# Designs tried in a protein design run: peptides against a protein of PDB entry 5T59. Part 47

Target 1, 112 residues: chain A of PDB entry 5T59
Amino acid sequence: TTPTMQSTSLLTEHLGYPPISLVDDIINAVNEIMYKCTNAMEKYLMQRNIIGKKDFSDEIKIGTAKLESLLENSVDKNFDKLELYVLRNILSIPSDLLEENRFRLLHHEKLV
Target 2, 90 residues: chain B of PDB entry 5T59
Amino acid sequence: EHIRFQRLVQVCNKALEESIRKLQSWEKIHECFPNYGQTREGIENLTVCQQQVIKLWSNLSRVEFDAIFHERSIEEKLNQLDDLINKARS

## One batch from the design tools (peptide; made by RFdiffusion4, then SolubleMPNN)

Design b2_p14_1_s1 (from b2_p14_1, 8 letters changed)
Fold by OpenDDE base, seed 5:
Structure b2_p14_1_s1 (fold): chain B 112 residues (1-112), chain C 90 residues (1-90), chain A 14 residues (1-14)
Amino acid sequence: as target 1 above (112 residues)
Amino acid sequence: as target 2 above (90 residues)
Amino acid sequence: DELVLYETSRQFVS
C-alpha cells in the first residue's frame, strides 16, 4: 500500500526531510554513476579505435550507445523496485502506530 | 532489534548488483562490437574495459551511497525509528 | 594499459 499523508508527515518530522528525498538522492547518484561508466568505456575504446589499418570508431560509438541503453533500462527497473520497497517497508510507520493513541506517543517522544 | 538500516543497505546492494549484471555478460558485450571483437586486440581491449567498468561501478556506488547515508543521517534515524516502534509495542 | 576507469575510481575513493 502507498504511504499515507500522516505517515509522510511524521517521517518528515523525524528525518528532517521527506522520505522521498532519500530515494531521490540514491537514484540521482546511480544515474550519475551510470553515465560516468559509459562515458569512460567510450573514451577508452575510442583511444583504441584503430586496429591495424581499420578504424572502428563508428562501431564503437554505436556499441557503447547500445550498452548505455541496456544499463539505463536495468537501472530504471531495479531502482523503481528499490524506491517502492524503501518507501513501503523501510521508511514506513506500521498502521497500528498511526492510531490516535500511538500517534500521540510518537509525537510526544519527538517533542520530549 | 535494529533492522531497517540493514535492510536499506541490502536492498541498495541488490539493486546495484542486478543493474550491472548484464554488463557482466561477455556475450552481450561482444554482441555490441561484432567486428571489433573479432580482432585479438579488440578482444583484449573489451576484456579490460568490461573488468574495469564493473570495478568503477562498485567503487563509485560505495562512495556515493555512503556519502548520502551520512548526509541524511539515515542509520541513526532508522535506528531511532526501530526503537520508537519497539517501545510502542512493549 | 590502465583504463581511465581506474583513474576515475581512484579520484573518487582517494
Scores: peptide ipSAE 0.074, ipTM 0.930, DockQ to the pose 0.048; fails the geometry check
Fold by OpenDDE base, seed 1:
Structure b2_p14_1_s1 (fold): chain B 112 residues (1-112), chain C 90 residues (1-90), chain A 14 residues (1-14)
Amino acid sequence: as target 1 above (112 residues)
Amino acid sequence: as target 2 above (90 residues)
Amino acid sequence: DELVLYETSRQFVS
């Protein structure tokens, strides 16, 4: 079930920020980490690009690019799933709490 | 009692682990460097590179995600959410 | 932000 506008509003009030902001932080972080990792791989191998009399620079660049693409696809897939799970199951409010009396309870608890 | 934050950590770890799965495959790594990986030194370099990048992935993720969780006070907020839900149902 | 390698067997450092 997709989160409702009401649940989003309540959670935003509770969290102090929209639920999606947490997910955005996570996704932005993993993307940054991903590129740091692939950059490190490329630089490490490029420092070791010559073996014997052969220069493998071109192969290293192509190979690391392939790995980067592979990692990008995997990150995209898995963290899309994460986003859905977090927003629907973790940062969610049960329907019974969205009724008037329960809504007031949440508001009351915040104020007290 | 408090389950949401634990689930958040679990799903984050799962996503991270599944994302790095391909890099954990030596065969996949080697396929990207077919000629380089035919040399002894190349194999050694790729082996070290693979091990180090996986560790870097893990360490950076741990540090950055913990920082996010702290900055967003998400453990406290999710615990409070659990408490509110449980209270409402009691 | 470039990562630094101190040793061949050492972990990548940001």
Scores: peptide ipSAE 0.059, ipTM 0.929, DockQ to the pose 0.033
Fold by OpenDDE base, seed 4:
Structure b2_p14_1_s1 (fold): chain B 112 residues (1-112), chain C 90 residues (1-90), chain A 14 residues (1-14)
Amino acid sequence: as target 1 above (112 residues)
Amino acid sequence: as target 2 above (90 residues)
Amino acid sequence: DELVLYETSRQFVS
């Protein structure tokens, strides 16, 4: 089920930040890591671009770009799933807690 | 019992593992370097590159994700959430 | 001997 406004508000109060912020951090991190990895691959291979006096620089550049695209697609797919799972199943408030009396419990625990 | 943080770690690991799977395929790697990979030395370079990038992926993700989890105090917060839910249901 | 990718790893985890 999709998170409700009430759930988001309660979780934001509990966490000190909106639930989506955690997901954003994770996704931003993996994207950064992804480009660091592909950049490292390109640099490593470009330092080894000549074999038998043949220059493979162009092929290496194209090839690493293709790998980057491949990795991008996979990251996007899998971390979109992660986002949905985290927001729906981990950072979520069960329906039984979305009643008035249970809302007070969350507030009460925060104040104590 | 505390389960949410464990699930977070699990789903993160799964996403990371699934994301890097294509790079773990030698066929995919070789396909991107068809002529380079026809040389012995090229194959050796690609092999080492593949192995190292996978390790780099794993190491960087571990460090960065742990930092995020710490900065967001997510283990503590999720444990507290579990406790609140369990208390409400008791 | 460490290669370029390992050096990169050290740069980011150090």
Scores: peptide ipSAE 0.061, ipTM 0.929, DockQ to the pose 0.046
Fold by OpenDDE base, seed 3:
Structure b2_p14_1_s1 (fold): chain B 112 residues (1-112), chain C 90 residues (1-90), chain A 14 residues (1-14)
Amino acid sequence: as target 1 above (112 residues)
Amino acid sequence: as target 2 above (90 residues)
Amino acid sequence: DELVLYETSRQFVS
């Protein structure tokens, strides 16, 4: 189910931070890793750009750019799914617990 | 009893694995370097590059995600959440 | 964070 304001508030209190902050950290990390990987590929191949008497620098630059785009699209798609899943199914409170008596229980446990 | 952190790890691994799948295809790598890959030396370089970048992806993601999980104390917090939910249902 | 990998005594740097 979609997160509610109540669940977000309760989880923020429990976690010490909004649930979305965890997802943001994950997504920011993978984006950084992605560009480190593509940069490494380009640098590695550019150090080996001459074979025989032919310079393949232009082909390497174009090719690595294509791979970067391919990876970007895949990362975006898969981590969008991850975001939805985490917020809806992991960092979530079951609807049956979103009642007054259950709210008191959660607060009581936190304070004790 | 504790299931949420396990699910988090699983979904993270799945997203990482699915994201790198295209780079695991030799055919896709080769088609990006059609002339370079027609040389023996080029093939060797591409092979090493492919293997190394996949390892780099795996290692960097492991280190960074573990750091995030630690900084956010997410395993402990998710276990506590599971416990609270189970207690409320008992 | 920078990671250096090696294969067949060749360096791969990010």
Scores: peptide ipSAE 0.053, ipTM 0.928, DockQ to the pose 0.034

Design b2_p14_1_s2 (from b2_p14_1, 6 letters changed)
Fold by OpenDDE base, seed 5:
Structure b2_p14_1_s2 (fold): chain B 112 residues (1-112), chain C 90 residues (1-90), chain A 14 residues (1-14)
Amino acid sequence: as target 1 above (112 residues)
Amino acid sequence: as target 2 above (90 residues)
Amino acid sequence: DELELYETEVDFVS
């Protein structure tokens, strides 16, 4: 069953922020890390672009771009799965607790 | 009794590990640098680069994710959620 | 900017 607006509201009240905000933080962080890694890789190799009398700068630029794309695709795929899992199985309220009397319990506990 | 935070950590680690898996393949790395990787020095540089990027990935993710979890107080909040659910079912 | 919550049967844990 798809989480309801009530579930989101209850979790937001409990967490102090919407559940999706945590996922956003995680995804934003990994994207930043991803580009830091690929940038570091390119810089490292560009500092070592000349071997003998051959300049491999063009190949390095193309190669690092390919690796970046590869990593980007993998990050997107895996963290999409993460988002679904977190919102469904971790930051969620069981259906049996999404009853009128149970909502009051959670709300009451927060206020007491 | 407290399971949600553990699951959060697990799924984060899983996503990070699966994301970096392709960069752990030497074959894939070498394919991106076909001529550079035919030189001795090139192979050495690529080897070090691969090792360092994997370490950087691991270190940065650990630091950043821990910071997020701390700022969001997520362990405490998820433990409380577990407790509330268990209490409601008792 | 808030995304909808999704449900899934996938167990994405190590």
Scores: peptide ipSAE 0.024, ipTM 0.914, DockQ to the pose 0.065
Fold by OpenDDE base, seed 2:
Structure b2_p14_1_s2 (fold): chain B 112 residues (1-112), chain C 90 residues (1-90), chain A 14 residues (1-14)
Amino acid sequence: as target 1 above (112 residues)
Amino acid sequence: as target 2 above (90 residues)
Amino acid sequence: DELELYETEVDFVS
């Protein structure tokens, strides 16, 4: 289930930042890495675009663009799943503990 | 006792592995370069390219994700969260 | 280093 406002507030207090911020960092990082990889691939092949006096530049550009699209789709799918999993199962507080007694315990631990 | 950080690492690795899966397919790579891949040199270049991009993906992700985890102190925070939850249930 | 062919602005240990 979607995290409650209480859960988000408690976790934000504990972490020092909203839980979603960690996910954002991860997703931003993988997106950056993705484009670095595809750019490197294109550059590598474009440096080797001539074979037997034939210029394959256009094919290389189209091909690398296709691979980039495939990678983008896969990254989007898998890291959307990651986001849901992290927020629901890792950065989460069990619903049965979202009570006044639990809140008090958390605050007590913070003050100690 | 401490399980959340381990799960975070596992799910990150899974997402990274599944994301790069199609690039690990030689058939998929070759399909994107049908004429280039019909040449001997083209095949050689694509082979090296495929190997290196996968390595780059792995290395960059390892470095960047470790940096994020460190900057966010996430292992410590998740361990503390586990402890708090365990205490609440005890 | 084989990865030098894919060098980026980011330094990393391989």
Scores: peptide ipSAE 0.042, ipTM 0.918, DockQ to the pose 0.070
Fold by OpenDDE base, seed 4:
Structure b2_p14_1_s2 (fold): chain B 112 residues (1-112), chain C 90 residues (1-90), chain A 14 residues (1-14)
Amino acid sequence: as target 1 above (112 residues)
Amino acid sequence: as target 2 above (90 residues)
Amino acid sequence: DELELYETEVDFVS
């Protein structure tokens, strides 16, 4: 079910931050890691760019760029799914509880 | 009884694993370096590079995600959420 | 940055 404004508000109150903020942290982190990995690959191979007096620098640059694109596409796909899953199934409040005493219970627990 | 944090860890691991899967393919790696990979030394370099980047991916993601989870107190918050939901349904 | 919340009918776990 689609998260409601009420659900988001309650979760924000509970977490101390909006649910989407956690997802943003995760996605930002994996993107940073992704580029660190591709940069590391390029650097490693560029240090080993000459074999038998042949310079493979251009091929290495093109090849690592292709791998970066491949990884980007995969990261985008999988972490888009992660975002949807987390917001729908993990950081969510069942609708049946929103219609009952769940709201009161949350506030009560915070006051105690 | 507490399931949400476990699910979070699982889905994160799944996303990380699926994301790196293409780089785990030697064929995909070699395809990007067709002439470099025709040399013995090139093959050796690509092999080591592939192994290292996969390890780097795993290590960095573990450290960074654990830091996020800690900073956001997400395990505690999700456990509390589970408890609140279970209490409401009891 | 705050993004819009999304919903999906697809469920998956590791």
Scores: peptide ipSAE 0.023, ipTM 0.913, DockQ to the pose 0.059
Fold by OpenDDE base, seed 3:
Formats: C-alpha cells, sequence, structure tokens
Structure b2_p14_1_s2 (fold): chain B 112 residues (1-112), chain C 90 residues (1-90), chain A 14 residues (1-14)
C-alpha cells in the first residue's frame, strides 16, 4: 500500500522525525560510500599505471569512470526500490488501524 | 512478534548486495581495462583492486548504516510500532 | 597491495 498523509503524521509523531528522513539518511550514506569506493579504485590503479614501458593512465581513467557509472546506475535502481519498500511495508500503518476509533487509540498510547 | 526491523535490515542488505553485484563480475571489470588487463601485472592489480573495493563497500556500509539505525533509534521505534499494532488488533 | 581504507575502528550495533 501507498503511504497516506494520516500514516505519515502518526509515524512522524512516533518516530520523532518523518519516515522519509530515515530513507534520506540511508541514500545519502550509500552515495557517499559509492564515490569513496570509485575514488579508491582510481587512485590504486593510477599508482600502478605503468607496466613495462607503457603508460595506461588514460585507460585507467576511462575504465574507472565506466565502473563508476555502472555502480551509480545500480545504486539508483536498487535504492529506489528500497525507498518504496521501506515506506510502504516497514514504516507503514495498516489501513484497518487508520479508522477513526483506532486513530484515537494510537494517539492515546502516545500521550499516556 | 517484532518483524519490521528485521525487514529493514534485510532490505538494506539486499540493496547493498545487488548494487555491488556487477563489480563482482571479473568479466565486467576486465572489459573496462581491455589492454591493461592483457598484461600479467595488470591482471594482478585489477584482481586486488576488485577484492579491496568490495571489502571497502561492505565495511563502510555496515558502519554507516549501523550508525544511522542507532541515531534514529529505529529498532526500538519499529519494535514499539509492532507492539502498538498488535495491541490494537487484540 | 592494499587500497586506502576509510573505516573506523569502532563497530556500531543497531
Amino acid sequence: as target 1 above (112 residues)
Amino acid sequence: as target 2 above (90 residues)
Amino acid sequence: DELELYETEVDFVS
């Protein structure tokens, strides 16, 4: 199911932050990690750019850029799926509990 | 009884594993360095590089995600959410 | 032969 405004409000009250904030933290973290990884690869190979009498610097730069693009595409795809899953299935409130009487119950549990 | 945090951990691991999958392919790595990878020394360097980046990916993600989960108190909050839902259904 | 690491010495637990 898709998150509703009502469920978002209830979860924000419960969590102390909007549900999307958790997802944002996760996505920001993986993006940072991604670029640290690709940067490390490039640096490692550039320190080993000469084999015999041949300089492979240009090939290394192009190759690592290709790997970065490959990783970017994969991260984007998989963490878009993660975002949807988390918001729909983890940080969610069942529809039957969003009825008026149960809505009050959840607030009561929070305030008491 | 408590299921939501377990699911969160699982989906995070899945996303991380699937994201790094293509870098685990030697063929894809080699394709990016066609001439470099035709040398013995180049192959050795690429092999080490591939292994190290995968380890770095795994280690950094573990540390950072655990930190996020702690800072957001998400295990506790999700357990409480499970409890509230179960109580409301009883 | 090792890549430069950006890791911490402390592990966190959820």
Scores: peptide ipSAE 0.040, ipTM 0.915, DockQ to the pose 0.086

Design b2_p14_1_s3 (from b2_p14_1, 7 letters changed)
Fold by OpenDDE base, seed 1:
Structure b2_p14_1_s3 (fold): chain B 112 residues (1-112), chain C 90 residues (1-90), chain A 14 residues (1-14)
Amino acid sequence: as target 1 above (112 residues)
Amino acid sequence: as target 2 above (90 residues)
Amino acid sequence: DELVLYETEVDFVS
């Protein structure tokens, strides 16, 4: 079930921010973490790029890039699912609360 | 009684765990470094690297997500939402 | 495993 405009408005009022803002924060954070991790991997291995007088720098760069792509794809997939779940199931208002009488309840609780 | 915040934490953990799953595979790591991984030192370096990046992933995500949850007061807000829903259903 | 999406009011273990 897709969130309604009414649900979004009520949740925005309750939260003090749109529900999507929380998801945005989470996704932005994981993206930043992702690149910090891959960067750390590359740097760690590049500091250890020479073994037995052989320079593996090119292989390390290519390999870490592959891992980064792999991680990117996985992050995208899993956090798209997360976004959908959060907005549909966590930051959601049951339909019965969206009825006129229940709608006023949310306002009443906030104002009183 | 209060279930939404718990679910948020759970789904975040699930997404994080599934996202790092491939990096937890030694086979996936090794195949990205086919020649480097044929050396003893290379294997050792890759092993340490794999362990460290997984820990870094876990530590950074914990710190950052906790900060987000705090800044957004999401536990309190979700608990209040649960209470409102339960009250309406009573 | 895969992140499973549920309908509202459905519990999950993940």
Scores: peptide ipSAE 0.019, ipTM 0.913, DockQ to the pose 0.118
Fold by OpenDDE base, seed 2:
Structure b2_p14_1_s3 (fold): chain B 112 residues (1-112), chain C 90 residues (1-90), chain A 14 residues (1-14)
Amino acid sequence: as target 1 above (112 residues)
Amino acid sequence: as target 2 above (90 residues)
Amino acid sequence: DELVLYETEVDFVS
């Protein structure tokens, strides 16, 4: 079940930021890390591009690009799942508690 | 009683592990460098490269995710959320 | 819908 506007509002008030903001931070971070890793890989191999009399620069560039694509696809898939899981199972309020009594409790706890 | 933050850490670890799985495959690495990997030096370089990139992935993700969790005070907030929910159900 | 979290053998963070 998709999070309701009601739960989002309550969680935003509780967290001090919208729940999606945490997910955005995580995804942005892993994307940055991903490209740092692939860049490091390419640079490492390009520093070792010549073996004997043969220059493998083109193969290295193509190969690292392929690995980057594989990693991109995997990151997208797995962190899409993460987003769904976090928003539905972690940053969520059970629907049965989204009633007036629950709202009072939340506000009461914040004020006391 | 406090379970949400633990789950967050677990799902992050899972996503990170599954994402790097392809790079952990030597066969996959070698396939991307078919001629380079035909040389002794190439194999050695690829081996070190694979080890280093996986280590870099692990180290960077640990540092960055911990920073995010701290900046967002997410452990505290999730613990409080658990408490609120448990209290409401009691 | 609730998704099920499966355990992994290796912990990379925290």
Scores: peptide ipSAE 0.028, ipTM 0.915, DockQ to the pose 0.566; fails the geometry check
Fold by OpenDDE base, seed 5:
Structure b2_p14_1_s3 (fold): chain B 112 residues (1-112), chain C 90 residues (1-90), chain A 14 residues (1-14)
Amino acid sequence: as target 1 above (112 residues)
Amino acid sequence: as target 2 above (90 residues)
Amino acid sequence: DELVLYETEVDFVS
């Protein structure tokens, strides 16, 4: 299930930012890295596009595009799972501590 | 006692490893370049390219994720969260 | 939906 509003508020206060912001940073970073990798692949092969007087430029462009698509699909799948895991199990507050008495304790500790 | 940050690192590594798995397959690489990969020189170029991109993936992810964790002070914050939870249950 | 984690001796992305 999704995190409660109360949990999000408490964690935002503790972290200084919403929990989702960390996940956003991670996902943005991996997307940037992904395109840097595929761009590097294309450039490397395009510098080596002629073999035996045959120009493979078109095949290289199509091939690298296919690899990029494969990587995109895998990144999306795996980091969607990561997002769920992080928000549910790492950046989370146990339900028993969200009860009135425990909630007050955590709030008091923050203020002291 | 402190487990959340360790789990964060683990799940990040797992996601990165699973994401690059298909590029680690020579068969997948070769399928994308059917004619280019029929030449000796083409095979050599693809081999080097595959090795380099995997290294680039690893190196960039390490640097960028470490930077994120530092900027967000996430290790400290998660350790504090563990401590608060443990204290509340004592 | 939850990602399953496994302990490994060496990290691939290290």
Scores: peptide ipSAE 0.023, ipTM 0.915, DockQ to the pose 0.465
Fold by OpenDDE base, seed 4:
Structure b2_p14_1_s3 (fold): chain B 112 residues (1-112), chain C 90 residues (1-90), chain A 14 residues (1-14)
Amino acid sequence: as target 1 above (112 residues)
Amino acid sequence: as target 2 above (90 residues)
Amino acid sequence: DELVLYETEVDFVS
């Protein structure tokens, strides 16, 4: 099930920020980490670009770019799933508590 | 009783593990460096590089995600959410 | 539509 406006509002009140903000932080972080990793790989190999009398700089640049693309695709896929799961199953309010007689749960408790 | 934060940690770990899985494949690493990887020294360098990047991935993700969780007070908030829901159902 | 969670700690190749 997908989050509702009501659920989002209640959770925003509870968290102090919209639920999506947490997901955004996570995704932004992993993207940064991803590029740090690929950059580190390239630098490491470029420091070791000459084997014998052969210079493999071009191959290293192309190869690391390919690995970066591979990692990008995997990150996108898996963290899209993460986003969906977090918003639907973790940062969510059960439907029975969103009914008229119960939707005030978080707001009521905050006021108490 | 408190399950949401545990689930958050689990799904984060799963996403991280699945994301790095392809870089854990030697075959995939090697095919990106077909000529470099035909040299003994090149193979050695690629092997070390692969190991280091995987460790870097793990270490950076741990530090950054912990920082996010702390900044957002997410464990406390999720525990409170669990408590509120359980109370409502009691 | 709930995802199943499990930790698969796998060793890397090579």
Scores: peptide ipSAE 0.023, ipTM 0.914, DockQ to the pose 0.229

Design b2_p14_1_s4 (from b2_p14_1, 8 letters changed)
Fold by OpenDDE base, seed 1:
Structure b2_p14_1_s4 (fold): chain B 112 residues (1-112), chain C 90 residues (1-90), chain A 14 residues (1-14)
Amino acid sequence: as target 1 above (112 residues)
Amino acid sequence: as target 2 above (90 residues)
Amino acid sequence: DELVLYETSRQFVT
């Protein structure tokens, strides 16, 4: 189930930041890593673009671009799933506790 | 007792592993470089490239994700959340 | 935050 506004507020208070901020950090990091990896591949191969008398620069550029696209699609898919899972199952408060107002323990423990 | 942080680590690792799956396929790599990969030297270069990028992916993700988890104090916060929930149910 | 890897005496740079 989708997190409620109440759950988000309570978790924000507990964490010191909105739950989505953690996910944003993770997603931003993996995207940066992704492009570093593809850039490294391209540079590595472009330094080795000539074999014999043939220049493979164009093929290398096209090939690395294809790999980048594949990686982008996979990252998007898998980390969208991650986002949903984290927000719904990890950074969440059980509904039964919210319904019974037992979530007050978050405030109580903070104040005590 | 404490389960949320462990699950976070697990789901992160799973997402990372599944994301790099295509690059782990030699066949897929070779298909992207059909003529380059027909040369002995090209095959050698692609082999090294594939191995290195997978290692780079793993190393960078480990360092960056650990940094995020530390900066956000997420292990401590999730453990506390587990404790609060368990206490509420006792 | 650049990482350099080495295998078979070949440099792999970000």
Scores: peptide ipSAE 0.085, ipTM 0.931, DockQ to the pose 0.034; fails the geometry check
Fold by OpenDDE base, seed 4:
Structure b2_p14_1_s4 (fold): chain B 112 residues (1-112), chain C 90 residues (1-90), chain A 14 residues (1-14)
Amino acid sequence: as target 1 above (112 residues)
Amino acid sequence: as target 2 above (90 residues)
Amino acid sequence: DELVLYETSRQFVT
């Protein structure tokens, strides 16, 4: 189920930040890592672009771009699933506790 | 009793593993470099490159995700959330 | 030779 506004508010108070912020950090990180990996791959191969008398620079550039696209698609797919799972199942409050009593407990623990 | 942080780590690892799976396929790597990969030296270079990029992926993700978890104090917060929920149900 | 990827790793980790 999709998290409610109430759940988000309570979790934001508890965490000190909106739940989505954690997911954003994770996704931003993996995207950065992804491009660093593909860039490293391209650089590695471009340093080894000549075999015999043939220059494979163009093929390497195209090939690494294809791999980047492949990785992008996979990252997008899997981390979209991650986002849904985290927000729905980890950073979530059971519906039966989304009442006044739960709210009181959060405030009580914060003040103690 | 504390389960949420463990689940977070697990789902992160799963997403990372599934994401890199295509690069773990030699066939997928080779098809991107059809002529380069027809040379002995090219195959060797691609093999090393594939191995190293997978290691880089793993190492970078470990460091960055741990940093995020620390900065967000997420283990502590999730443990507290577990405790609060359990307390509310008792 | 694994220099490029190792350097990249070190640059990002350290």
Scores: peptide ipSAE 0.075, ipTM 0.931, DockQ to the pose 0.034
Fold by OpenDDE base, seed 2:
Structure b2_p14_1_s4 (fold): chain B 112 residues (1-112), chain C 90 residues (1-90), chain A 14 residues (1-14)
Amino acid sequence: as target 1 above (112 residues)
Amino acid sequence: as target 2 above (90 residues)
Amino acid sequence: DELVLYETSRQFVT
């Protein structure tokens, strides 16, 4: 089930930030890492672009671009799943507990 | 009793592992460099490149994700969430 | 697949 507004509000109060912010941090981080990896790969191979008398620069550029695309697709797929899982199953409050009593408990624990 | 943070770590690791899966395939790497990979030196370079990028992926992700978890105090917050939920059900 | 972590080469350090 999709998180409710009430759940989001309660979790935001508890966390000090909206649940989605954590996911955003994770996704932003992995995207940055992804491009650092592909950039490193390209640079490494481009430093070794000439073998014998043949220049493989064009092939290296195309090849690394293909690998980047493959990685991008995989990252998108897997971290979309991660986002859904985290928001639905980790940063979530069971529906049966989304009542006044639960709300009071949260505030009580916060004050203690 | 505290399960949410463990699950977060697990799902993050799974996503990272599955994301790098294709780069772990030598066949896929070689296919992207068909002529380069026909040379001895090319094969050697690709082999090292593949190994290093996978290591870089792992190292960077570990450092960055740990930093995020720390900055967001997520272990503590998730443990508290577990406790709150358990208390509410008791 | 299990990956064992080793030190990366300098060329892959960002």
Scores: peptide ipSAE 0.091, ipTM 0.930, DockQ to the pose 0.055
Fold by OpenDDE base, seed 5:
Structure b2_p14_1_s4 (fold): chain B 112 residues (1-112), chain C 90 residues (1-90), chain A 14 residues (1-14)
Amino acid sequence: as target 1 above (112 residues)
Amino acid sequence: as target 2 above (90 residues)
Amino acid sequence: DELVLYETSRQFVT
């Protein structure tokens, strides 16, 4: 199930930021890392583009682009799953604690 | 007792490992460079490239994710959340 | 930002 507005508000108060912000940081980081990796691959191979009398520059550019696409698809798939898991199972408040009596407990503990 | 942060680390590692899995396949790497990979020197370059990019992926991920977790104080906050839940259940 | 191989026993570096 999707997190409720109430749980999001409580977690935002607890964390000092919305739960989604953590996920955003993680996803932004892995995207940056991904492109750094593919860029490094391309640059490394382009520095070694000539073997014998043959220039493989075009093949290297196409090949690295294919690998980048492959990595992008995998990152998107796996980190979409991560987002769901984190928001539903880690940054979540059990439904029974959202009841009035336990809701007050969370507020009380924060203020004490 | 404290389980949420451990789970966060685990799921992050799993996502990173699964994401890089295809680049760990020599067959997939070679398929992207069919003619380049038919040369001895090309194979050597691709082998080194594959090894280095996997290491770069791992090292950058560790550094960046640790920085995020620190900046967001997520271990402390998740431990506190565990404690609150456990207290409410007792 | 261009990354290069530092050494085969190490890793790509920025």
Scores: peptide ipSAE 0.076, ipTM 0.931, DockQ to the pose 0.035

